Peptides against a protein of PDB entry 3OGK. Designs and how they scored, part 44

Target 1, 307 residues: chain A of PDB entry 3OGK
Amino acid sequence: ATPDRLSRRFPNLRSLKLKGKPRAAMFNLIPENWGGYVTPWVTEISNNLRQLKSVHFRRMIVSDLDLDRLAKARADDLETLKLDKCSGFTTDGLLSIVTHCRKIKTLLMEESSFSEKDGKWLHELAQHNTSLEVLNFYMTEFAKISPKDLETIARNCRSLVSVKVGDFEILELVGFFKAAANLEEFCGGSLNEDIGMPEKYMNLVFPRKLCRLGLSYMGPNEMPILFPFAAQIRKLDLLYALLETEDHCTLIQKCPNLEVLETRNVIGDRGLEVLAQYCKQLKRLRIERGADEQGMEDEEGLVSQRG

## One batch from the design tools (peptide; made by RFdiffusion4, then SolubleMPNN)

Design b1_p12_2_s2 (from b1_p12_2, 6 letters changed)
Fold by OpenDDE base, seed 4:
Structure b1_p12_2_s2 (fold): chain B 307 residues (1-307), chain A 12 residues (1-12)
Amino acid sequence: as target 1 above (307 residues)
Amino acid sequence: SYREELEERRRA
């Protein structure tokens, strides 16, 4: 489909999702005309799609100029922007979005690659937005943003229900969790084992409505922090947890209402058996191959063809 | 470490 054809056919379009080529096809194979640039689409949005409130770009090249044009064209009418596995922009582009789209409800840049210039975009969002419901920069590398801005967002955005972040030290998010009273989903952060302080995270207080969770680098020593509310957990992302097979079994047994599980092959056949036994409401299971598979062919932490 | 491997995967 071409941008011009879309606007002519659907002048009242409210939501647009564009998918670029798979990353494997992009590596050293980017012909100029592969359709991976959002520029022509942003032009069309700006000129002809005046009712568009939701934009989702997946695996596309997005420049700061593209973001600036989009931001100015849609302004407070833009409710959703998802930069899903995109590249080509900097934090200046994000700043433009949050500056001009002050009523944005969903902002996602999960797995996007970008150049980080500063943390102003998150600060601007914190200072002026009260509408945010979903914030997702999971699997991104931000070093210049402040967890204090995240706390401010939580305090100001009463409808904030889902937040996925990069590698914030989880203890720096204590204020955020206290402020985010309606938060239902949290992914990311960083749990850092301290041999000298094994109970470092035991006093973490999570939002009362939290039911979808994925803590990065959670090991068996940190896992007990979930036990008080494990029965209300509906989704677990364990892809980046440091749990072995037995740890999976322990946690799964405590999550009888689990509907979605994402994990690695380390769950093993045993973990799958436990899952089947205790999680009768399971709807979706995603198992990724871990790096651990290359060396652990003989360990229990493998899902066999039997499983 | 396994953490390092996961971090590498996350960055890839």
Scores: peptide ipSAE 0.103, ipTM 0.822, DockQ to the pose 0.235; fails the geometry check
Fold by OpenDDE base, seed 1:
Structure b1_p12_2_s2 (fold): chain B 307 residues (1-307), chain A 12 residues (1-12)
Amino acid sequence: as target 1 above (307 residues)
Amino acid sequence: SYREELEERRRA
């Protein structure tokens, strides 16, 4: 469908999701006019889709100008913006979004590639937004944003329930966790092993309602921090955890209410057996092949067709 | 390291 046809057919459209072609197409395998640019859609949104409150771009090319136009056109009517695996923008574009869309509830940039100019966008969001429910810049590389702004967001946004971040040192997020009283989901951060201080993270206090979790680089030494609330965990993202098969078994046994598990092949057949035994409410299982598994001779770290 | 490999995966 073309943008103009969409608006003519559905002038009262409230939610739009556009999917570009796979990222492989962005590497000169497909002509530029393949429909990967959001520009014509943003133009149509700005002119004709006056009730649009939710926009999801997946694997699209998005410029700062596109974001600026979208922001100004929808302003406080924009409730959801998802830049899912997008590219082509900078933090200036994000700044425009949060400046003009002050009632945004969902802001996602997960796995997007962008140029980082500064951390102003997160600061602006912290200073003016009280509506945010979901903030997700998981698997991104922001180096210029402040954990303090994240804390401010948590304090000001009473409905904040899901936050996924990049590689913040988890101890820098202590203030955030204390402020985020209604947080149900957290992914990201960075756990950094300190051989000299094995209990570095043992005093972390998580939000009481936390039940969906994915701590990056969580190893067996850090894993025990989950044990006090493991029974309430419903979703685990272990894709970027540093857990071996045995560690998976240990953790899974403590999560009887687990509904969603995302992990790597390191879980092994043994881990899957344990999962089947202890997690009777499991609804979804995602197992990705680890790059690290190339060469693990240990049969325990591989999922076979038996598992 | 295993961590470095995971970090690379997050960036890929």
Scores: peptide ipSAE 0.107, ipTM 0.823, DockQ to the pose 0.238; fails the geometry check
Fold by OpenDDE base, seed 3:
Structure b1_p12_2_s2 (fold): chain B 307 residues (1-307), chain A 12 residues (1-12)
Amino acid sequence: as target 1 above (307 residues)
Amino acid sequence: SYREELEERRRA
């Protein structure tokens, strides 16, 4: 499809999702002119899609100029921007988005590759936005952003329900969790084991409505912090948890209302049996092969045809 | 370590 064809057919389009090059194209199986650049689409949005409020780019090349043009063209009418596995931009592009789109509700850059210049974009968002509902920079590398800005966002955005972050130390997010009274979903952070303080995370207080969760590097020593609200957990992301098969069984037994589970092959057939026994509301199950499984595979950590 | 492997996976 071409941008001009889209606008001619659907001049009142409110939501647009564009998918770029699939991973299989890395082997030169897709022609070079595959439409991986968002530039012609941004031009068309700016000129002819005056009612567009939601934009989702997946696996596309996005420049700072593209983001700046989009930001200025849609301004406060832009409610959703998702840069899903995109590349080619810097934090200057993000700054332009949050500067001009002050009523944005959903901002996602999950798994995007970018150059980080500073943390100004998150600071600007914290200073001026009160509309944010979803913030997602999961599986990104931001080193220059402040957890205090995240706390400010939580305080100012009363409708904030989902936040996914990179490698923030969880203890730095205590203020954020306290402020985010309506938060239902949290993913990311970093749990860092301290042999000298084994219970340093035991006093963490999570938002009361939290029901979708994925804590990075959560091990069996940290897992008990979930037990007080495990019965209300509906979605669990364990892809980056440090849990063995037995740990999975322990946690799953405490989550009878679990609807979505994402984990690694370490769950094993035993974990799947426990899941089937205790999680009768399960709707989706994602099992990935873990990096740890590339070594000497213990049978206990493998999902067989029986599972 | 297992953590290092997961970190590498997350960054990939």
Scores: peptide ipSAE 0.105, ipTM 0.822, DockQ to the pose 0.218; fails the geometry check
Fold by OpenDDE base, seed 2:
Structure b1_p12_2_s2 (fold): chain B 307 residues (1-307), chain A 12 residues (1-12)
Amino acid sequence: as target 1 above (307 residues)
Amino acid sequence: SYREELEERRRA
């Protein structure tokens, strides 16, 4: 479909999702006319889609100018922006979005590639937004944003229910977790094993409603921090956990209400058997091939035809 | 390390 056709057919469109080419194509010499640029769509949104409140770009090229135009055109009417695996923008574009769209409820840039100039966008969001429900910059590399701004967001946004972040040290998020009283989902962070202080995370307090979780680099020593609320866990993202087969078995046994599991092949046939035995409410299982397949001599770390 | 491999996957 072309942008002009869309507006003519659906002048009252409230939600738009556009998908570009596969990610591999985004890093190649992209011809100007490859069709993956959001610019024509942003122009059409600005001119003709006056009721649009939700925009989802997936695998598209997005410039700062595109974001600025979108931000100014929709302003406080924009409730959702998802830059899903997009590229071409900087944090200046994000700053424009949060500056002009002060009532945004969902902001996602998961797996997007961008140039980080500063952390002002998150600070601006923290200072002015009270509407945020979903914040997702999972699998991104922000180095200049502050955990304190995240805490401020949690304090000011009472409807904040889902937050996915990059590699924040989990201990820096203690204030965030305390403030995020209604948080149901958290993914990301960084658990860093300290041989000299094995229990450094044992006093970590999670939001009471937390039921969807994916802690990055969680190993068997950190895993017990989940045990007090494991029975309420409904979704686990273990793709970036440092758990072996036995660790999976241990955790799964403690999560009888698990509905969604995402993990690596390290779960093995044994883990799948345990999953079948203890997780009767399981709805979705995603198993990705891990790099650990090359190093695991243990037969248990492989999913076979039995599993 | 295994962690480095996971980090690389996260960046890819």
Scores: peptide ipSAE 0.078, ipTM 0.810, DockQ to the pose 0.247; fails the geometry check

Design b1_p12_2_s3 (from b1_p12_2, 8 letters changed)
Fold by OpenDDE base, seed 4:
Structure b1_p12_2_s3 (fold): chain B 307 residues (1-307), chain A 12 residues (1-12)
Amino acid sequence: as target 1 above (307 residues)
Amino acid sequence: SYRDRLREIRES
């Protein structure tokens, strides 16, 4: 498909999702004719897709100029922008988006690779947006953004329901959690073990409606912070948790309403057995294997072929 | 880096 053909066929298009090629090749080495650049699409959006409110780029090359053009073309009509596993832009591009698209509801840059210039984009978002519902920069590396801006966003955006972040220390997000009264989903952050203070996270208060959760680096010592609301958890992302098989069993038994589980092979056959026993509402299960892992029957920490 | 640590977990 080509941009011009798309606009001719669907001039009233409201939602566009473009997928680039897999990450087999480094984005900086991809030829211009690869088809992974969003530039021609952004041009077409600007000129001919006047009703477009949702844009999803997956595994594509996106420049700051592309983002700036998109931002100015759609302005407050842009409701959703997803830069999913994209590359080629900096935080200046993000700043342009949030500056011009002040009514954006969904902003995602999950697993994108970018150059971080400053934290202005998040600050601008915090200062001017009241419409945000979904914010997702999961598995990204931001070092210059402020958790205070995230708190401000939570305070100002009453419809904020899903937030996924990078490497924020969870204790820095206490104010955010208190402000995010309608938050249903949270992923990311960082739990840091402190031998001198084992109860470091025990007083964390999560939003009352939280039911989809994935905390990075959560170990068995931190896991109990979920127990007070485990019965209302519907989705768990344990991919980046530091839980062993027995820990999985413990947590799963406390989540009878679990519908979605994402975890690693460490759950083991035992964990899967417990899952089947206690989670009767389970709809989706994702298990990722580690490098060179093979299924082994009746071995703790591994999922066998029968499991 | 943060992403490196996450990758390490996934590869473990």
Scores: peptide ipSAE 0.496, ipTM 0.941, DockQ to the pose 0.261
Fold by OpenDDE base, seed 2:
Structure b1_p12_2_s3 (fold): chain B 307 residues (1-307), chain A 12 residues (1-12)
Amino acid sequence: as target 1 above (307 residues)
Amino acid sequence: SYRDRLREIRES
């Protein structure tokens, strides 16, 4: 399809999703191909798609100029922007989006590759937005943004229900969790083991409605922080957790209402048996295979046809 | 980097 054909047929389009070519590897740039650039689409949106409020770019090349044009063209009419596994932009482009689209509800940059110039975009979002429902920069690396701006967003955006972040120390998000009274989903952050203070996370208080969770680097020492509300957990992302097979079994037994589980093959056949026994509401299961291991199929950390 | 650490976990 071409931009021109789309606008002629659907001038009142409200939602658009564009997909580029698959990447060869995680976080690799898309080869320079004119078909992978969003530029002609942004031009068409600006000129002819005046009712468009939701834009989803997946695996495309997006420049700061593209984002600036989109931001100015749609302004407060833009409710959703998803830069899903995109590349080519900097934080200046993000700043333009949040400056001009002050009523944006969903902002996603998950797994996108970009150049970070500063943390101004998140600060601007915190200062002016009260509409945000979903913020997602999961599996990205921002080093110049402030957890205090995230806290401000939580305080000001009453409808904020889902937040996924990169490499924030979880203890820096205490104020955020306190402010995010309606938060249902949280993913990311960083749990850091401290041999001298093994219980440093035990007093962490989560939002009361939290039911979808994925904490990065969560090991068996940190896992107990979930136990007080494990019965209300509906979705777990354990892809980046540091749990062994037995740890999985321990946690799964405490989550009888689990509907979605994402984990690695370390769960093993034993973990799958426990999952089947205790999680009768399970709807989706994602198991990512790590490195192939030699040995017997029944070894810990291996999922076989028996599971 | 953060992304590298996440990748290492996924590949382990």
Scores: peptide ipSAE 0.483, ipTM 0.938, DockQ to the pose 0.278
Fold by OpenDDE base, seed 5:
Structure b1_p12_2_s3 (fold): chain B 307 residues (1-307), chain A 12 residues (1-12)
Amino acid sequence: as target 1 above (307 residues)
Amino acid sequence: SYRDRLREIRES
């Protein structure tokens, strides 16, 4: 499809999702003929799609200029922006979005690659937005943003229900969790084992409504922090957890209301058996195989094709 | 990097 054809066919379009062509080097510069640039689409949105409130770019090249144009064109009418596995922009582009789109509800940049200039975009969002429901920069690298701004967002955005972050030390998010009273989903962060302080995470207080969770680097020593509310967990992302088969079994047994599980093949046939036994409401199961374990189905701790 | 560590886990 072409931008002009889209606007002619659907002048009242409210939601647009564009997917770039996948390639191995997703974050490298893509030739224009690849169709990976959002520029022509942003132009069309700005000129002809005046009812558009939701934009989702997946695996696209997005420049700061593109974001600036989009921001100014849609302003407070923009409710959703998803930069899903995109590249080509800097935090200046994000700043433009949050500056001009003061009523944005969903902001996603999961797995996007960008140049980080500063943390102003998150600060601006914290200072002026009260509408945010979903914030997702999962699997991104921000070094200049402040956890205090995230806390401010949680305090000011009472409808905030889902937050996914990058490499924040979880202890720096204590204030955020306290403020995020309506948070249902949290993914990311960083749990860092400390031999000298094995219980440093045990006193973490999570939002009362939290039911979808994925903590990065969670090992068996940290896993018990979930036990007090394990019965209310509906979704677990264990892809980046450091749990062995037995750890999976332990946790799964405590999550009888689990509906979605994402994990690695380390769960094993035993883990799957336990899952079947204790999680009767399971709807979705994602199991990823590690590179070194491809084809080794008979080893302990691996999910077999039979299981 | 953060992404490198995540990748390492995924590939393990």
Scores: peptide ipSAE 0.490, ipTM 0.940, DockQ to the pose 0.265
Fold by OpenDDE base, seed 3:
Structure b1_p12_2_s3 (fold): chain B 307 residues (1-307), chain A 12 residues (1-12)
Amino acid sequence: as target 1 above (307 residues)
Amino acid sequence: SYRDRLREIRES
């Protein structure tokens, strides 16, 4: 499809999702005109899609200039921007988005690759936005943003329901969790084991409505922090948890209302049996097999064809 | 990097 064809067919379009190159494709093998750049689409949005409020770019090349043009063209009419596995921009582009789109409700840059210049974009968002519902920079590397800005966002955005972050120490997010009274989903952060203080996370208080959760580096020592509200968990992301098969069984037994589980092959046939026994409301199951495990079918903790 | 650590977990 071409941008001009889209606008001619759907001049009143409110939501647009564009997908770029397949994961297996090398950039050097793709013709320059294959449609991997968002530039012609941003031009078309600016000129002819005046009702567009939701934009989702997946695996696209996005420049700061593209983001700046989009921001200025849609301004407070832009409610959703998702930069899903995109590349080519810097935090200056993000700053332009949050500066001009002050009523944005969903901002996603999950798994995007970018150059980080500073943390101004998150600070600007914290200072001026009260509309945010979803913030997602999961699996990104921001080193210059402040957890205090995240806390400010939680305090000011009363409709904030989903937040996914990168490498924040969980203890630095105590203020955020206290402020995020309506938060239903949290993913990311970092749990750092301390042999000298094994209970350092035991007093962590989560938002009362939290029901979708994925904590990075959660091991069996940290897992008990979920037990007080495990019965209300509906979605669990264990892809980046450090749980063995028995740990999975322990946790799953405490989550009878689980609807979505994402985990690794370590869950094993035993974990799947426990899942089937205790989680009768399960709707989706994602199991990723590690590269090293693909060749070792006879090892313990592997999901068999019976699972 | 953070991404490298996450990848290591997924590939283990």
Scores: peptide ipSAE 0.503, ipTM 0.942, DockQ to the pose 0.256

Design b1_p12_2_s4 (from b1_p12_2, 8 letters changed)
Fold by OpenDDE base, seed 1:
Structure b1_p12_2_s4 (fold): chain B 307 residues (1-307), chain A 12 residues (1-12)
Amino acid sequence: as target 1 above (307 residues)
Amino acid sequence: SYRERLLERREA
């Protein structure tokens, strides 16, 4: 469909999801007019889709100008913006979004590639938004944003239920976790091993309703911090955890209500057996082959066709 | 990609 056809057919459209081409194809294999740019769609949204409240761009090129136009056109009517694996924008574009769309409920830029100019966008969001439910910049690299702003968001947004972040040191998020009383999902952060202080993270207090979790760089020394509420866990993202097969088994046994597991091949056949034994509520299993697992000789760390 | 960097860090 073309933008103009869409608006003519569905002038009262409230939700739009556009999918571009895979990134590898975007740069080297596809002509410029392949539909990867959001610009014509943003123009159409701005002019004709006056009821649109949810926008999801996946694998598309998005400029700051596009974001600015979208922000000004939809303003407080925009409830959801997902820049999913997009590229072409800077934090100035994000700033425009949060400045003009002050009632936004979902803001996602997971795996997007952008130029970071400053942390103003998160600060602005913290200062003015009280509606946020989902904030997701998972697998992004922000160096100029403040954990304090995240804490402020948690304090002000009582409906905040899901937050996925980049490389924040988890200890810097203590205030955030304390403030985020209704948080159900957290992913990301950075756990940094300290051989001299193995219990560095043991006193972390997580939100009481937390049940979907993925801590980056969580190793066996940090894993026990989950044990007090492991029975409450429904989703685990272990893709970026530093757990061996045995560690997986240990954790899985403690999560009888697990519904979704995302992990790497390191879980092994043994881990899958344990999963089948203890996690009877499992609905979805994702196993990825990690680059680090290539060439592993240990059979326990490999998922076979038997698993 | 960020994912690749995360994976590389695990190898490290």
Scores: peptide ipSAE 0.278, ipTM 0.850, DockQ to the pose 0.191; fails the geometry check
Fold by OpenDDE base, seed 4:
Structure b1_p12_2_s4 (fold): chain B 307 residues (1-307), chain A 12 residues (1-12)
Amino acid sequence: as target 1 above (307 residues)
Amino acid sequence: SYRERLLERREA
């Protein structure tokens, strides 16, 4: 499909999703003219898709100029922007988006690669947006953004229901969690083990409506922080948790309303058995191969063909 | 990357 053909056929298009490059392993085999640049699409959006409120770019090359053009063209009409596994932009592009699209509800840059110039984009978002519902920069590398801005966003955006972040120390997000009264989903962050202070995270207070959760680096010592609300958990992302098979069993038994589980092969046949026994509402199970599979052929923490 | 660090820590 070409941009011009799309606008001619669907002039009243409200939502657009574009998928670009295949998996990275195949990228080197694809010519430069593979259609991975969003530029021609942004041009078409600006000129001919005046009702477009949702844009999703997946595995596309996106420049700051592209983002700036998109931002100015759609302004407060843009409700959703997803830069899913995209590359080519800097935080200046993000700044343009949040500056011009002040009523944006969903902003995603999950697994995108970019050059970070400063944290102004998040600050601008915090200062001017009150509409945000979903913020997702999961699996990204921001070092210059402030947890305080995230807290401000939570305070100002009463409809904020899903937030996924990168490498924030969880204790720095205490203010955020207190402010995010309607938050239902949280993923990311960083739990840092402190041998000298094993109860470091035990006083964390999560939003009361939290039911979809994925804490990075959560080990068995931190896992108990979930127990008070484990019964209301409907989705768990354990891909980046540091839980062994037995830890999985312990947690799963406490989550009878679990509907979605994402984890690694470490769950093992035993964990799957426990899952089947206690989680009768399970709808989706994702098991990824972890790096541990190369060395754990003889350990209990492997899912066999029988499981 | 953050992802790479997460993966490395799990291998560690």
Scores: peptide ipSAE 0.271, ipTM 0.845, DockQ to the pose 0.224; fails the geometry check
Fold by OpenDDE base, seed 5:
Structure b1_p12_2_s4 (fold): chain B 307 residues (1-307), chain A 12 residues (1-12)
Amino acid sequence: as target 1 above (307 residues)
Amino acid sequence: SYRERLLERREA
C-alpha cells in the first residue's frame, strides 16, 4: 500500500500499523527503495489523516524530523505511538513527541535502536503527562534517564498499568513500585547477584495488582521474591531469567493462575509436565531456544516432541 | 550492553 492510497480509502482512519521488511541487519543503514522509511507516511498523516490517534511503526526507519512532524501534526490527539524495533532517531525525537503530545497514553520503543543524547524526554514526560497507561522501552539502552522520573510518572499517571524498561537496577525502582499503585505489568530491569548480599532483593515491594512479570536476570536466589504473590501471576516472561529446569518447576507450582508463559527450552519435558499439572488456565506457551542451552547435553533441559 | 546481553541470550 502507498500512503496516498491509504488516505483516499480511509480518510477517517484512527489507527495505523506499518511493518517494515525484516532484515538481519535491521538497525543498519537500509536503502530507501525497500520502503522502510516512515517519512512518506508521516507526511500523509500530517496532511490527510487528521483523526489518527494511534501509530505503530514496526521495523521502520524513523528520523527525528519524522517524529517532530508527527508530534506537531497530531499533538494532544496522539494517544498511542509505538516505535517497535525501529531505528534512525535520537532522544531529541522522543523529546519532541512527549513535548507536543501531552496526552499520550501509550509510548513504546521496544527493541528500537537510537542515539541517546540525554534523558530530557523522560523528564519532560514526567513533568507534564498524567495520561500515560503504557510505557515500554524494553530491550533498549538508556543510560541517561533517571529512575526518579519514572517514579514521578508513576505518581502522576494514575492509569499507568504496564511498564517495561531496560537496564535499571531493580533497587533503583523501589520508589517507582511504591508509586505505581495500579501497575499490572512490569518487564525488564536488571537483577544483579551480589555474593556479599544475597538477600538484597528480598524486601522489594511490588505493586499489589502486579500479575504480568518478566524480570531480567532473575535467578533462583531472587525467584523467592515472587512467592508472596505467585498465585496472582497470570503472565511470566522467563526468557531472560536464569532459571534451570528445577527452578521452573518450583515457580510454576506456585502459579496456578498462570495464563501465559514465555521461557526457554530449559524448562524441559519435566517442566512442561509440571506446567500441565498445576497451570490449568494456561492459554499461551512460548518456548525459545537459549544460547546457553545449545551446548548443554543435559536431557532435562530439552523439550522433546513428547512434552 | 544490556541490550546486547539480552539479544545474545535470546539468540540460540
Scores: peptide ipSAE 0.239, ipTM 0.825, DockQ to the pose 0.429; fails the geometry check
Fold by OpenDDE base, seed 3:
Structure b1_p12_2_s4 (fold): chain B 307 residues (1-307), chain A 12 residues (1-12)
Amino acid sequence: as target 1 above (307 residues)
Amino acid sequence: SYRERLLERREA
């Protein structure tokens, strides 16, 4: 499809999702003009799609100029921007978005690759936005943003329900969790094991409505922090947890209302049996093969044809 | 990188 055809057929379009080239195409098998740049689409949005409030770019090349043009064209009418696995922009582009789109509700840049100049974009968002519902920079490489700005966002955005972050020490997010009274989903962060202080995370207080969770680097020593609210957990992301088969069994038994589970092959047939026994409301199961399976295959960490 | 560390743990 071409941008011009879209606007002619759907002048009142409110939501647009564009998908770029799949990863397999990175091997130069697709012609250079494969449509991976968002530029012609941003031009069309700016000129002809004046009711567009939601934009989702997946695996696209996005420049700062593209973001600036989009920001100025849609301004406070832009409610959703998702840069899903995109590349080509810097934090200056993000700054333009949050500066001009002050009523944005969903901002996603999950797995995007960018050049980080500073943390001004998150600070600007914290200072001026009160509408944010979803913030997602999961699996990104931000090093210059402040957890204090995240806390400010939580305090000012009463409808904030989902936050996914990168490499924040969880203890630095204590203020954020206290402020985020309506938060339902949290993913990311970093749990750092301290042999000298094994209980350093035991006093963490999570938002009361939290029911979708994925803590990075959560091991068996940290897992008990979930037990007080495990019965209300509906979605669990264990892809980046450090749990063995028995740990999975322990946690799953405490989550009878689990609807979505994402984990690694380490769950094993035993974990799947426990899941079937205790999680009767399960709707979606994602099991990824870990690289640890290429080594000494402990039989317990394999999902067989019986599972 | 954070992503690399996450992937390494998945591969571990």
Scores: peptide ipSAE 0.312, ipTM 0.859, DockQ to the pose 0.211; fails the geometry check

